# Ledger of designs, part 1: peptides against a protein of PDB entry 4XPM

Every score and structure here is a prediction.

Target 1, 160 residues: chain A of PDB entry 4XPM
Amino acid sequence: VMLHSKNVKGFLENTLKPYDLHSVDFKTSSLQSSMIITATNGGILSYATSNNDVPKNSINEINSVNNLKMMSLLIKDKWSEDENDTEEQHSNSCYPVEIDSFKTKIYTYEMEDLHTCVAQIPNSDLLLLFIAEGSFPYGLLVIKIERAMRELTDLFGYKL
Target 2, 67 residues: chain B of PDB entry 4XPM
Amino acid sequence: DIKGTIAFDTHGNVIESTGVGSQRIEDIGDLSKVTLDAEGFAQVQGDSLLVHLYKRNDITLAVYTSA
Positions, changes and structure headers below are counted from each chain's first letter, unless a header gives other numbers.
Peptide ipSAE is a variant of ipSAE made for these designs: the mean of its two directions, with the distance scale d0 fixed at 1.0 Angstrom where the peptide's residues are scored. Compare it only between designs on the same protein; published cut-offs may not carry over.
A fold fails the geometry check if it doesn't show the stated peptide or something in it is severely misdrawn.

## One batch from the design tools (peptide; made by RFdiffusion4, then SolubleMPNN)

Design b1_p8_2_s1 (from b1_p8_2 with T5V T7E)
Fold by OpenDDE base, seed 2:
Structure b1_p8_2_s1 (fold): chain B 160 residues (1-160), chain C 67 residues (1-67), chain A 8 residues (1-8)
Amino acid sequence: as target 1 above (160 residues)
Amino acid sequence: as target 2 above (67 residues)
Amino acid sequence: LGPLVYES
């Protein structure tokens, strides 16, 4: 199975959708951003954002992308640190999960007023990263990203 | 600000939980007894959190907030 | 952002 960047982009765009528990009147806001970044350098391989109203090649777009780059790098660094910290791996901000016999960890991070969560795509050099508003519960982000990763099996084992 | 959630069915089985809700599964017993309004909604003051209850289609969602 | 192509 071949997975192209175009398909990944579309996938990430879909992840922007609010968490909606259809059985009850509860719905989150859309994610601000959804990204696949490298675990090595925090480089963005693919991303999607909710605010697409910014004209292409505008200074505002550039600033937005640059902001994402910075956040991705910072989160990657935090993730890397936590992966090497047993205590952090047992904190309330770390959620060990298993997907199809593959183990990974989901981390939640407060980034200013934003709620973020990141998880290594199993056995890969890639991280899936969600960025949401502070109104988006961390627990729901965890569920959301876990479920999203289940749809990224093609990226399991991806090495740079 | 939402601190957590618990979703449970009519049998009190946990469907999902998030945040502080994951540590308060025992609340389901009490939450299931709360009288909901015609829209399936109620608010219950807890120890330090306000619980917003939503029930629809036999699923109850408890949202824990600070206020 | 470089292209990502992975064959499973």
Scores: peptide ipSAE 0.029, ipTM 0.658, DockQ to the pose 0.277
Fold by OpenDDE base, seed 5:
Structure b1_p8_2_s1 (fold): chain B 160 residues (1-160), chain C 67 residues (1-67), chain A 8 residues (1-8)
Amino acid sequence: as target 1 above (160 residues)
Amino acid sequence: as target 2 above (67 residues)
Amino acid sequence: LGPLVYES
């Protein structure tokens, strides 16, 4: 099976959907953004946003991408620092997980009024990054990103 | 590592459960007494698991993780 | 960086 950029984009778009509890009126907001970025430089390889009503090649589109680039770089830096900090790895903001015998960590970060979570795709040079409103509970973000990573097994071990 | 979840209402009724949460419904009695912060969040250390609580409206979600 | 592609 061949995974193309457009396939990854479609996957990320699907992750934007709210987390919905079954048969009850309890649902989160949509994710603000979902991205796959490089663990090395924080470069965006693919992304999806909830507000796609921006004309192509417009200044607004460029500004939106620039904002995502800044967020990506900041979170990559925080992630990199935490990966080199034993104390941070044992905090309640770090969730070690194992998927098909592959180990990774999920980190939650408060960025201004936003709730974010990031995880290294196992054994890869890639990070999966979710950005949500402050009303999105961290517990659900962690569950959401773990489940998303379980669907990205084809990217396990991906090297740039 | 996420081990399971429990969602329950103000009456202690189970809305849904997954993983180890399905086997720990009796925890609802204790979890319902936990004081939450201004964000509706709390963390409770159990015997072998850390429980992350989030309450919005009348629904409380408990996420069981290792730690 | 180039487009992300992977064959499995």
Scores: peptide ipSAE 0.026, ipTM 0.598, DockQ to the pose 0.240
Fold by OpenDDE base, seed 4:
Structure b1_p8_2_s1 (fold): chain B 160 residues (1-160), chain C 67 residues (1-67), chain A 8 residues (1-8)
Amino acid sequence: as target 1 above (160 residues)
Amino acid sequence: as target 2 above (67 residues)
Amino acid sequence: LGPLVYES
């Protein structure tokens, strides 16, 4: 019904798990990061990272968070541009989806050597953002984020 | 880099597809005929993509890569 | 973010 910050954090942590096709010898790496950011400014509302065992409040942690902030802003900007570009919305990197009669679009973006995937939580001011290694197939990222989005129905229509 | 995937069973039925694989379901007919090695692996050069085949427990995964 | 609850 309603999500607390700690619950959102836990949700994002769960999304870090690899995509596992257990029936065949194929499994992705864990997501590098999973985030919920604002669609307006790219501000991070919640995030989770894998294999980030740096001491709290250390310079390394600060740098890591700053990196996430930068990536969030860049992806938000690109997303905003694409949402206003019909050509980009018809590209192979844009996946229109419908969840419980709510429409949204999933975008894949190459960020240096990383594979990223972002989607607006339907009718909300929020974006769900996955960051993975380059070995993580975009198609699997799309499936992963689409399925994750189905678990965030309580955030549908959320406005800041 | 991986461009897409197709997972299919022994009957050629699609279990799942991603990326370019979603547009190449028709490849299953040919992929199912590919001779796999003793470990259930094979590589097939396609158009501009290389297909990596992995078969385990009667399920085949085709991974499309640029190289 | 306001009060929200996640159930797995």
Scores: peptide ipSAE 0.031, ipTM 0.634, DockQ to the pose 0.283; fails the geometry check
Fold by OpenDDE base, seed 1:
Structure b1_p8_2_s1 (fold): chain B 160 residues (1-160), chain C 67 residues (1-67), chain A 8 residues (1-8)
Amino acid sequence: as target 1 above (160 residues)
Amino acid sequence: as target 2 above (67 residues)
Amino acid sequence: LGPLVYES
């Protein structure tokens, strides 16, 4: 099957939805952003954002996109460092996971007042990145991104 | 590796469970007694797995990982 | 970067 950019965009938009615990009155906020970026350079291949209040082609939109680029680059850099640090791979901020016999790691990072988590799509040159408000529990972010990656099997092994 | 999860309320009722957590509901009794830090986090060694605890509001999430 | 198109 062929995966097009618009299909990826739709997937990322769906990940923006809150984590809703069905049994109790507990619901997170929506993700601020969801992105697929390159592990090599931190370039954004696709992204979705819950903030649609900014007019298109406005200076505020440009600044918003630039902010996403900055965030993605910073997180990619931190991820790269951690991938080369055995201690960081065993910290409380690293979650090794296995999906369909593919191994990857989920990292959580505090960025300003935001909660972020990132994971390499298994055997690929791509990272999946979630950015949420500080009210979004890290534990739920980890579960959310792990479950999301299970739906991205088409990107497993993707190389640039 | 993440092996499973359990989410439970202040009464010890299961909200959700996944993976090995679904078979370790009995752990809630002990997990509910664990002292959490100021941020609502703790780690508990159990069996061959490490349990990561997070409590926010009245919900506790336990994530089972390899040690 | 260009649009992502991948054939599995």
Scores: peptide ipSAE 0.026, ipTM 0.597, DockQ to the pose 0.242

Design b1_p8_2_s2 (from b1_p8_2, 3 letters changed)
Fold by OpenDDE base, seed 2:
Parts: structure tokens; sequence; C-alpha cells
Structure b1_p8_2_s2 (fold): chain B 160 residues (1-160), chain C 67 residues (1-67), chain A 8 residues (1-8)
């Protein structure tokens, strides 16, 4: 399977969009970040961020990217720990899901004042990671990432 | 009239909240324990509000009303 | 009406 960086980045950018519940008067904010990272080291393969008003190659952009790198590593570490802990896999922060007969788990993590959600792309060495503000409900993040992952079937089974 | 709402999943995590529901997220613990009827409906009388529970497709919606 | 439960 061939990965096209531009296509993946475009996909991640689309995931940033708010979730609008029409049944009730409720709409989320945009995601702060959406990333595909390695499950092995937490390295960022692709990412998208909201509020792109920061000039490119500026010190502020560098700091922002560095923050993403740190968060991705921390979340990867937490994910790795949970994958080796049966008790954590049965907590309310873990959602076992199945997509086209492929099984994976979605985890929610509180990172300071941010709400994060991460899931291993089925049978792959890749993790899909969403970072949102605290106003973004975890339950909705889970729904969002599950639906997004259904569009990444081409990455199922991808190995580094 | 509706005073607020809370929607939560089977893990007790919030999906959405509005109105007074946004200030009563802690109610999910008790609401999740309520036995629903065959149609997924229940009513819970709170301190000053009546809560209408509707569960469908693994999502529970709590609607807070005065009566 | 469905079941009615009370809680504090």
Amino acid sequence: as target 1 above (160 residues)
Amino acid sequence: as target 2 above (67 residues)
Amino acid sequence: LGPLVYFD
C-alpha cells in the first residue's frame, strides 16, 4: 500500500471541522490538532492544526510543532502502557470497536486542559490522534474518530 | 420547557450538554444506573427538575424539565 | 409513562 502524504494531510484537515448535532442545539469547536503518529515511537507522520494564522517558519510555529511532538509522544506512551494493562482496557476510557471485521481500541486521555482521543489503525503501526479543547465532549470525540477511521481502510495493516 | 440536556454513551462519557445539563454532568453516574423500560424511557425526579431519559443506539439523552 | 425513579 502506497501512502500519499498530501492526501493524508488533506484528510486530517477535514477531521478538524466541528461536529454539529442537529437534533439539539449543540456544535463543538474545531479540533486543535489531528495527527497520524507511529505506535512505536510516537513520531508524527502527518498532522493538521486549526488556527493557521501563525506565519510559516516562525518561532511560534516551531514551538507549536514541538508541542505536538511532545504530546504525541506522551499519548503514545500512555497508549502503550494501556495496551499492556488489561485493567485499563476495561475502563471507561477504552472503547473496543470493530471496523469491517478489523478490531481496534479507542482511548480517551485528559492532557492538561485538553481532551484527546487516540486509536490504533487496525493491524497497523499507526495511531490516529485527535486533540481538542476541554469543551469537546469525550463521547463525541470517540464517535468522530471512529467515523474518521472508517475512511482510512487503506492504512489497515500498514507496517513501518 | 426544556431547561437543559445531557447526552452520554455507554461508558458514561458526555456526547453533548446544553443548558442546566452542562452544570450537572455529575448526574450521569446516577442516570446511568436507572432501569429503562422496553422503549428505552425513564423519568427521574431530581431536586427541582424532572429528568426524562431516552436511550437509543447506545446513546442516552437526559432532558431536564421543570415538570 | 415509563418508570419513575427518584434520586438526590
Scores: peptide ipSAE 0.018, ipTM 0.649, DockQ to the pose 0.010
Fold by OpenDDE base, seed 3:
Structure b1_p8_2_s2 (fold): chain B 160 residues (1-160), chain C 67 residues (1-67), chain A 8 residues (1-8)
Amino acid sequence: as target 1 above (160 residues)
Amino acid sequence: as target 2 above (67 residues)
Amino acid sequence: LGPLVYFD
């Protein structure tokens, strides 16, 4: 079963929600952005942003989208480099994970003052990308993206 | 009298932080080197604060107290 | 209580 574009958009919007630790007095901010991009070109297939106050078709919206395009391309490039670098795959910024016998890696990247994490959807040409404020802990981002990928099994093995 | 907390994973990355723990993320480097007992517990005395370490399921929680 | 370790 393949997810429709509107369903993917809704999924990404849901990932924006803060992480609330009920056992302790700790709650994250919302994600700034959540995206599915191509591993080949860094093109955005779907995205969600917490900044919904920007009028549609405004110059501010265009600037926001352009920023996302730039971020996605930069992160894709870093990801591609790391996938071809054994040393980077053994750093503390790389988390090998296995989901239902499918292997993938989660990478964390500091982008300016933002905390980001990216992971290849298993056996696919797609990357899931989270962008958050610097106050969002990396360890929690990793947990969040891993759990999110577990809900994207329909995209496993997707090729362009 | 908890002053703050830090939770971190096996990579040394922060999962959560509160109170004074939010200002002491650099402590993770030292805390990760502490040998825990068979139950996953330890105490570390650092400057004026006592740190209580609890490791469970590869997540380490550090609780900062005065005593 | 667990072991007590000191560090700077």
Scores: peptide ipSAE 0.018, ipTM 0.636, DockQ to the pose 0.010
Fold by OpenDDE base, seed 4:
Structure b1_p8_2_s2 (fold): chain B 160 residues (1-160), chain C 67 residues (1-67), chain A 8 residues (1-8)
Amino acid sequence: as target 1 above (160 residues)
Amino acid sequence: as target 2 above (67 residues)
Amino acid sequence: LGPLVYFD
């Protein structure tokens, strides 16, 4: 399996879109960030951010990328801990899901004032990570990442 | 006559909230413990508001109305 | 009406 950066980048950019409930007067904000990272080291393979109009090679861009790297590593570490903790796997912050007979888990984490959600792409060394503002309900965040995961079947079983 | 709503999942996480429901997210802890009838319905009296609970497809909708 | 529960 080969990862195509351009295609993955486009996919992640689309996940940034708000969640709009048509039957209810409720609409979320856009995601702040969407990333595919390695489960082993928390390295960022691809990412998309809202308000990514910052000039390239600027200090602001560097700071934003560094921030993403930090959050990626922290979330990976927390995820790794939870994967080795049966109690955490049974908490209300863990959502077991099954996609096309493949099992995975979705975790929600509060990172400062941000709402984050991470899930291992089934049987792979990759994690899908969403970062949103605190106003983004966890329930919708989980639904969003599950639906997004269903579009990444080509990455199921991907090993580094 | 609806004063607000809260929708939450089986983990107690908010899906959406409106009106007074947005200010009563902490109620989910108690609401999630309420035993629903065979139709997935229950009513809970709290403060000056009556909460109508309906669970369907693992989503619970709480509708706040006047008592 | 269904079940009625009171809480504070």
Scores: peptide ipSAE 0.017, ipTM 0.621, DockQ to the pose 0.009
Fold by OpenDDE base, seed 5:
Structure b1_p8_2_s2 (fold): chain B 160 residues (1-160), chain C 67 residues (1-67), chain A 8 residues (1-8)
Amino acid sequence: as target 1 above (160 residues)
Amino acid sequence: as target 2 above (67 residues)
Amino acid sequence: LGPLVYFD
């Protein structure tokens, strides 16, 4: 069963929650943002943000969305470059993974003082994008996005 | 007594850090080069701290203790 | 016990 827009939004909202390592005294902050964007243009199809104290339809909300649009475009461009760069694909910022026989790559990017992580949903025209504070470790961010990707099998192979 | 910890993946990226480990992230470069035994264990002496390395499922945990 | 190595 294909995920509807509301279901995707709810999924992204759930990814915002902190990552808690129960075996050690360590817990991350919440994600700043979680998005599904197009691999072609970096357009936002769905998003969630921890900054929810902004009134709907307000100018502040519009500015926030515009910021996300810019961020998504920048990351999409960087991702596109790396997909065509063998050296970048062999760097420590690239994690090749396989989910149910589908191959994809997870990339980590430093964006100003933020830690970001992006991955193409296998065989799709979609990217999953996490944005977190600098205190969120990259290694844990990668684990988080991989696990999240495993829950999006309905979007595998999705073409625009 | 444990003074701190660092957990890192096969790419050398941090998964978690606590205590003195949070101030010694740069140690990952050296720790990642340490040869582990068949059980995924090693010990590294550095300064006044002893580092205990444990690798399980592609995650390496470094535990800092007093020497 | 495992290997014990030293680093500078």
Scores: peptide ipSAE 0.017, ipTM 0.635, DockQ to the pose 0.009

Design b1_p8_2_s3 (from b1_p8_2 with T5V T7V)
Fold by OpenDDE base, seed 1:
Structure b1_p8_2_s3 (fold): chain B 160 residues (1-160), chain C 67 residues (1-67), chain A 8 residues (1-8)
Amino acid sequence: as target 1 above (160 residues)
Amino acid sequence: as target 2 above (67 residues)
Amino acid sequence: LGPLVYVS
């Protein structure tokens, strides 16, 4: 399987869109960031951010990317720890899910004032990572990332 | 009149909240223990508010009203 | 929430 950068980038950009609950008067903010990272090193393979007002190659953009790199590494490390901790896998911060007979787990993590969730793309060396504001409910983040992963079947089983 | 709402999943995590529900997330612990009828509904009186509970597809919606 | 009273 070959990753097509433009297609993946476009997909991640679409995940940034707010979640609109049709049954109630509730709409989330956009995701702050959406990323595909390596499960091994936390390296960013692709990312999207809602902060598009920052000029590319500017110091602010560089700092933003560096921040994403830091967050991805931290979350990857926490994820790795939880994958080796049975207790954490049974906490309310872990959602075992099955997509087309493939099993994975969704984890929620508080990062400063941000709400994050991460999940291993089934049978792959890749993690899908959402970063949102604190106003984005965790339960809804979980639903969002699960549904997003269902659209990434081409990446199932992807190995580095 | 609806004063607020809370929707939460089977883990007790928030899916959405509005109005007074946004300030009463801590109620989820107790609300999750309420016995629902065969249709997935219940009503419980708490302090000055009546809470209407609706569970469907593993999502519980709590609607806070004055009566 | 305080004490809960089941009404249904």
Scores: peptide ipSAE 0.078, ipTM 0.736, DockQ to the pose 0.009; fails the geometry check
Fold by OpenDDE base, seed 4:
Structure b1_p8_2_s3 (fold): chain B 160 residues (1-160), chain C 67 residues (1-67), chain A 8 residues (1-8)
Amino acid sequence: as target 1 above (160 residues)
Amino acid sequence: as target 2 above (67 residues)
Amino acid sequence: LGPLVYVS
């Protein structure tokens, strides 16, 4: 299976949209960023950001991308540690889920004032990563990433 | 009158909050320990507020009222 | 919240 950058980029951009609860007067902010990274090195394969108004090739853009790279690496490292830690897998920060008979886990991580969640695309070398503001409830963030991951069945089992 | 709400999942993580509930996220720890009846309902008194608990489909909704 | 008291 080959990754198509344009298609993946569009998908990630769609995940940035706010979560709107129909039954209550509550609506989240947009995600700050959405990424697909490698589970091995934390390298970014694709990403989308809500503040894409930064001029291309500007210093600010470079800093923004570098920040994403740093966060992705840190989260990958934490994820890797947790995958080898039974205690962390049983914490309230870990959500075991099953999608079409494939098992994976969703982890929530607080990064400074940001709320993040990450999940391994089932049986793949890829991680899906959402970064949101601290006002974005973790519970909704988890639901959001689970539902998004269900749309990535083509990437299930993807190996680098 | 409803003063606020908190909805949280089975992990105790917030799904949504409104009103006074937004300022009482710390209550989730205690609320999650409340024994619900067979229908998934309970009422607990805390401070000056009455909390109505409703659990359905792995989501717990806490409704804060004055009485 | 303080100590929880079961109401019903």
Scores: peptide ipSAE 0.069, ipTM 0.720, DockQ to the pose 0.009
Fold by OpenDDE base, seed 2:
Structure b1_p8_2_s3 (fold): chain B 160 residues (1-160), chain C 67 residues (1-67), chain A 8 residues (1-8)
Amino acid sequence: as target 1 above (160 residues)
Amino acid sequence: as target 2 above (67 residues)
Amino acid sequence: LGPLVYVS
């Protein structure tokens, strides 16, 4: 299947939507950001943000993008460290999962007041990264990213 | 009369919280240690609230009630 | 929460 940048962008934009639990009176906020980044350098290949009120090419937009770049790099580094740490892989911040017979791990990281979640797209050089407000529960964030990855099978095994 | 709820996963991480449950996230540590029956149910009394525990599909729901 | 008492 042919992958197009615009399709990936659209997918990430869709993941920004709030998670609505109909069984109880609970609805999350939208994700702050959703990104696909490289596992090697933490470079952003695609991203979506909920705050679209910032004028294009404005200083505020540039700062926002730069902030995403910084966060992606930091999270990538933490992820890399944890991937080389057996103890961290057995902490409550790590969720080993299997999707269509492919194994991967979901990590949760608190970045200042934000809740983040990152997972390597199975057998790929890519990471899927969600950034949410602190009000977004980690457990639900994990469920969200797992379900999202199930829709990214075309990226499984993608190498840079 | 439900006063609040907490839903948490097998890692003890929050999935959702409402009402008084939102202010009692620290209860998860103790709640996760409660032995559930064959149907995934248990009740525990704490302070002035009764907690109803329901576990299904690796998700535990704690419902706080006055009685 | 304090001490938990199991209610059967």
Scores: peptide ipSAE 0.081, ipTM 0.747, DockQ to the pose 0.009
Fold by OpenDDE base, seed 3:
Structure b1_p8_2_s3 (fold): chain B 160 residues (1-160), chain C 67 residues (1-67), chain A 8 residues (1-8)
Amino acid sequence: as target 1 above (160 residues)
Amino acid sequence: as target 2 above (67 residues)
Amino acid sequence: LGPLVYVS
């Protein structure tokens, strides 16, 4: 499977956009971050962040990237633990889903005051990770990541 | 008049909330236990508000009104 | 939310 870095980056940037529900007076904030990380080590393969008005090579950029690295590692570790825990897989924080006959799970995690959700791209060594503010509802976040994964079929089965 | 809304999924997690619903997320626990009719509708009285429940496609919408 | 009363 070929990973096109520019295409993946553009895709992740698009996932940052808020949901605007026109049927009711409700609009979310943008995602803080959207990432594809390795399931093995939590390494970041691609990422997008909101408010990228930070100068390149600035200390603020470095701190931001380091924070993402730390969060990705922590979430990967918790995900790995949950994948080996039957009780966690049956909690309200776990959403078993099926995409084109491929099964995966979406997990929601509270990270400090942030709302996060993570899912293994089906049959792959990759995880898709969304990080949002606490104002972003978990239920909608889950819907968002599920629909996003449906657009990543080219990564299904990707092995490191 | 609609005072607020809450939409939640089968796990009880919020999809969206507006108005007074945003301050009453804890109601989901009780609302999720309400028996809906064959059409997926129910109405329950709580405090001074009437809650209209609509469930479709595994999403439940609670609409808070004064009456 | 106070006690819930089923209406319809």
Scores: peptide ipSAE 0.081, ipTM 0.762, DockQ to the pose 0.009

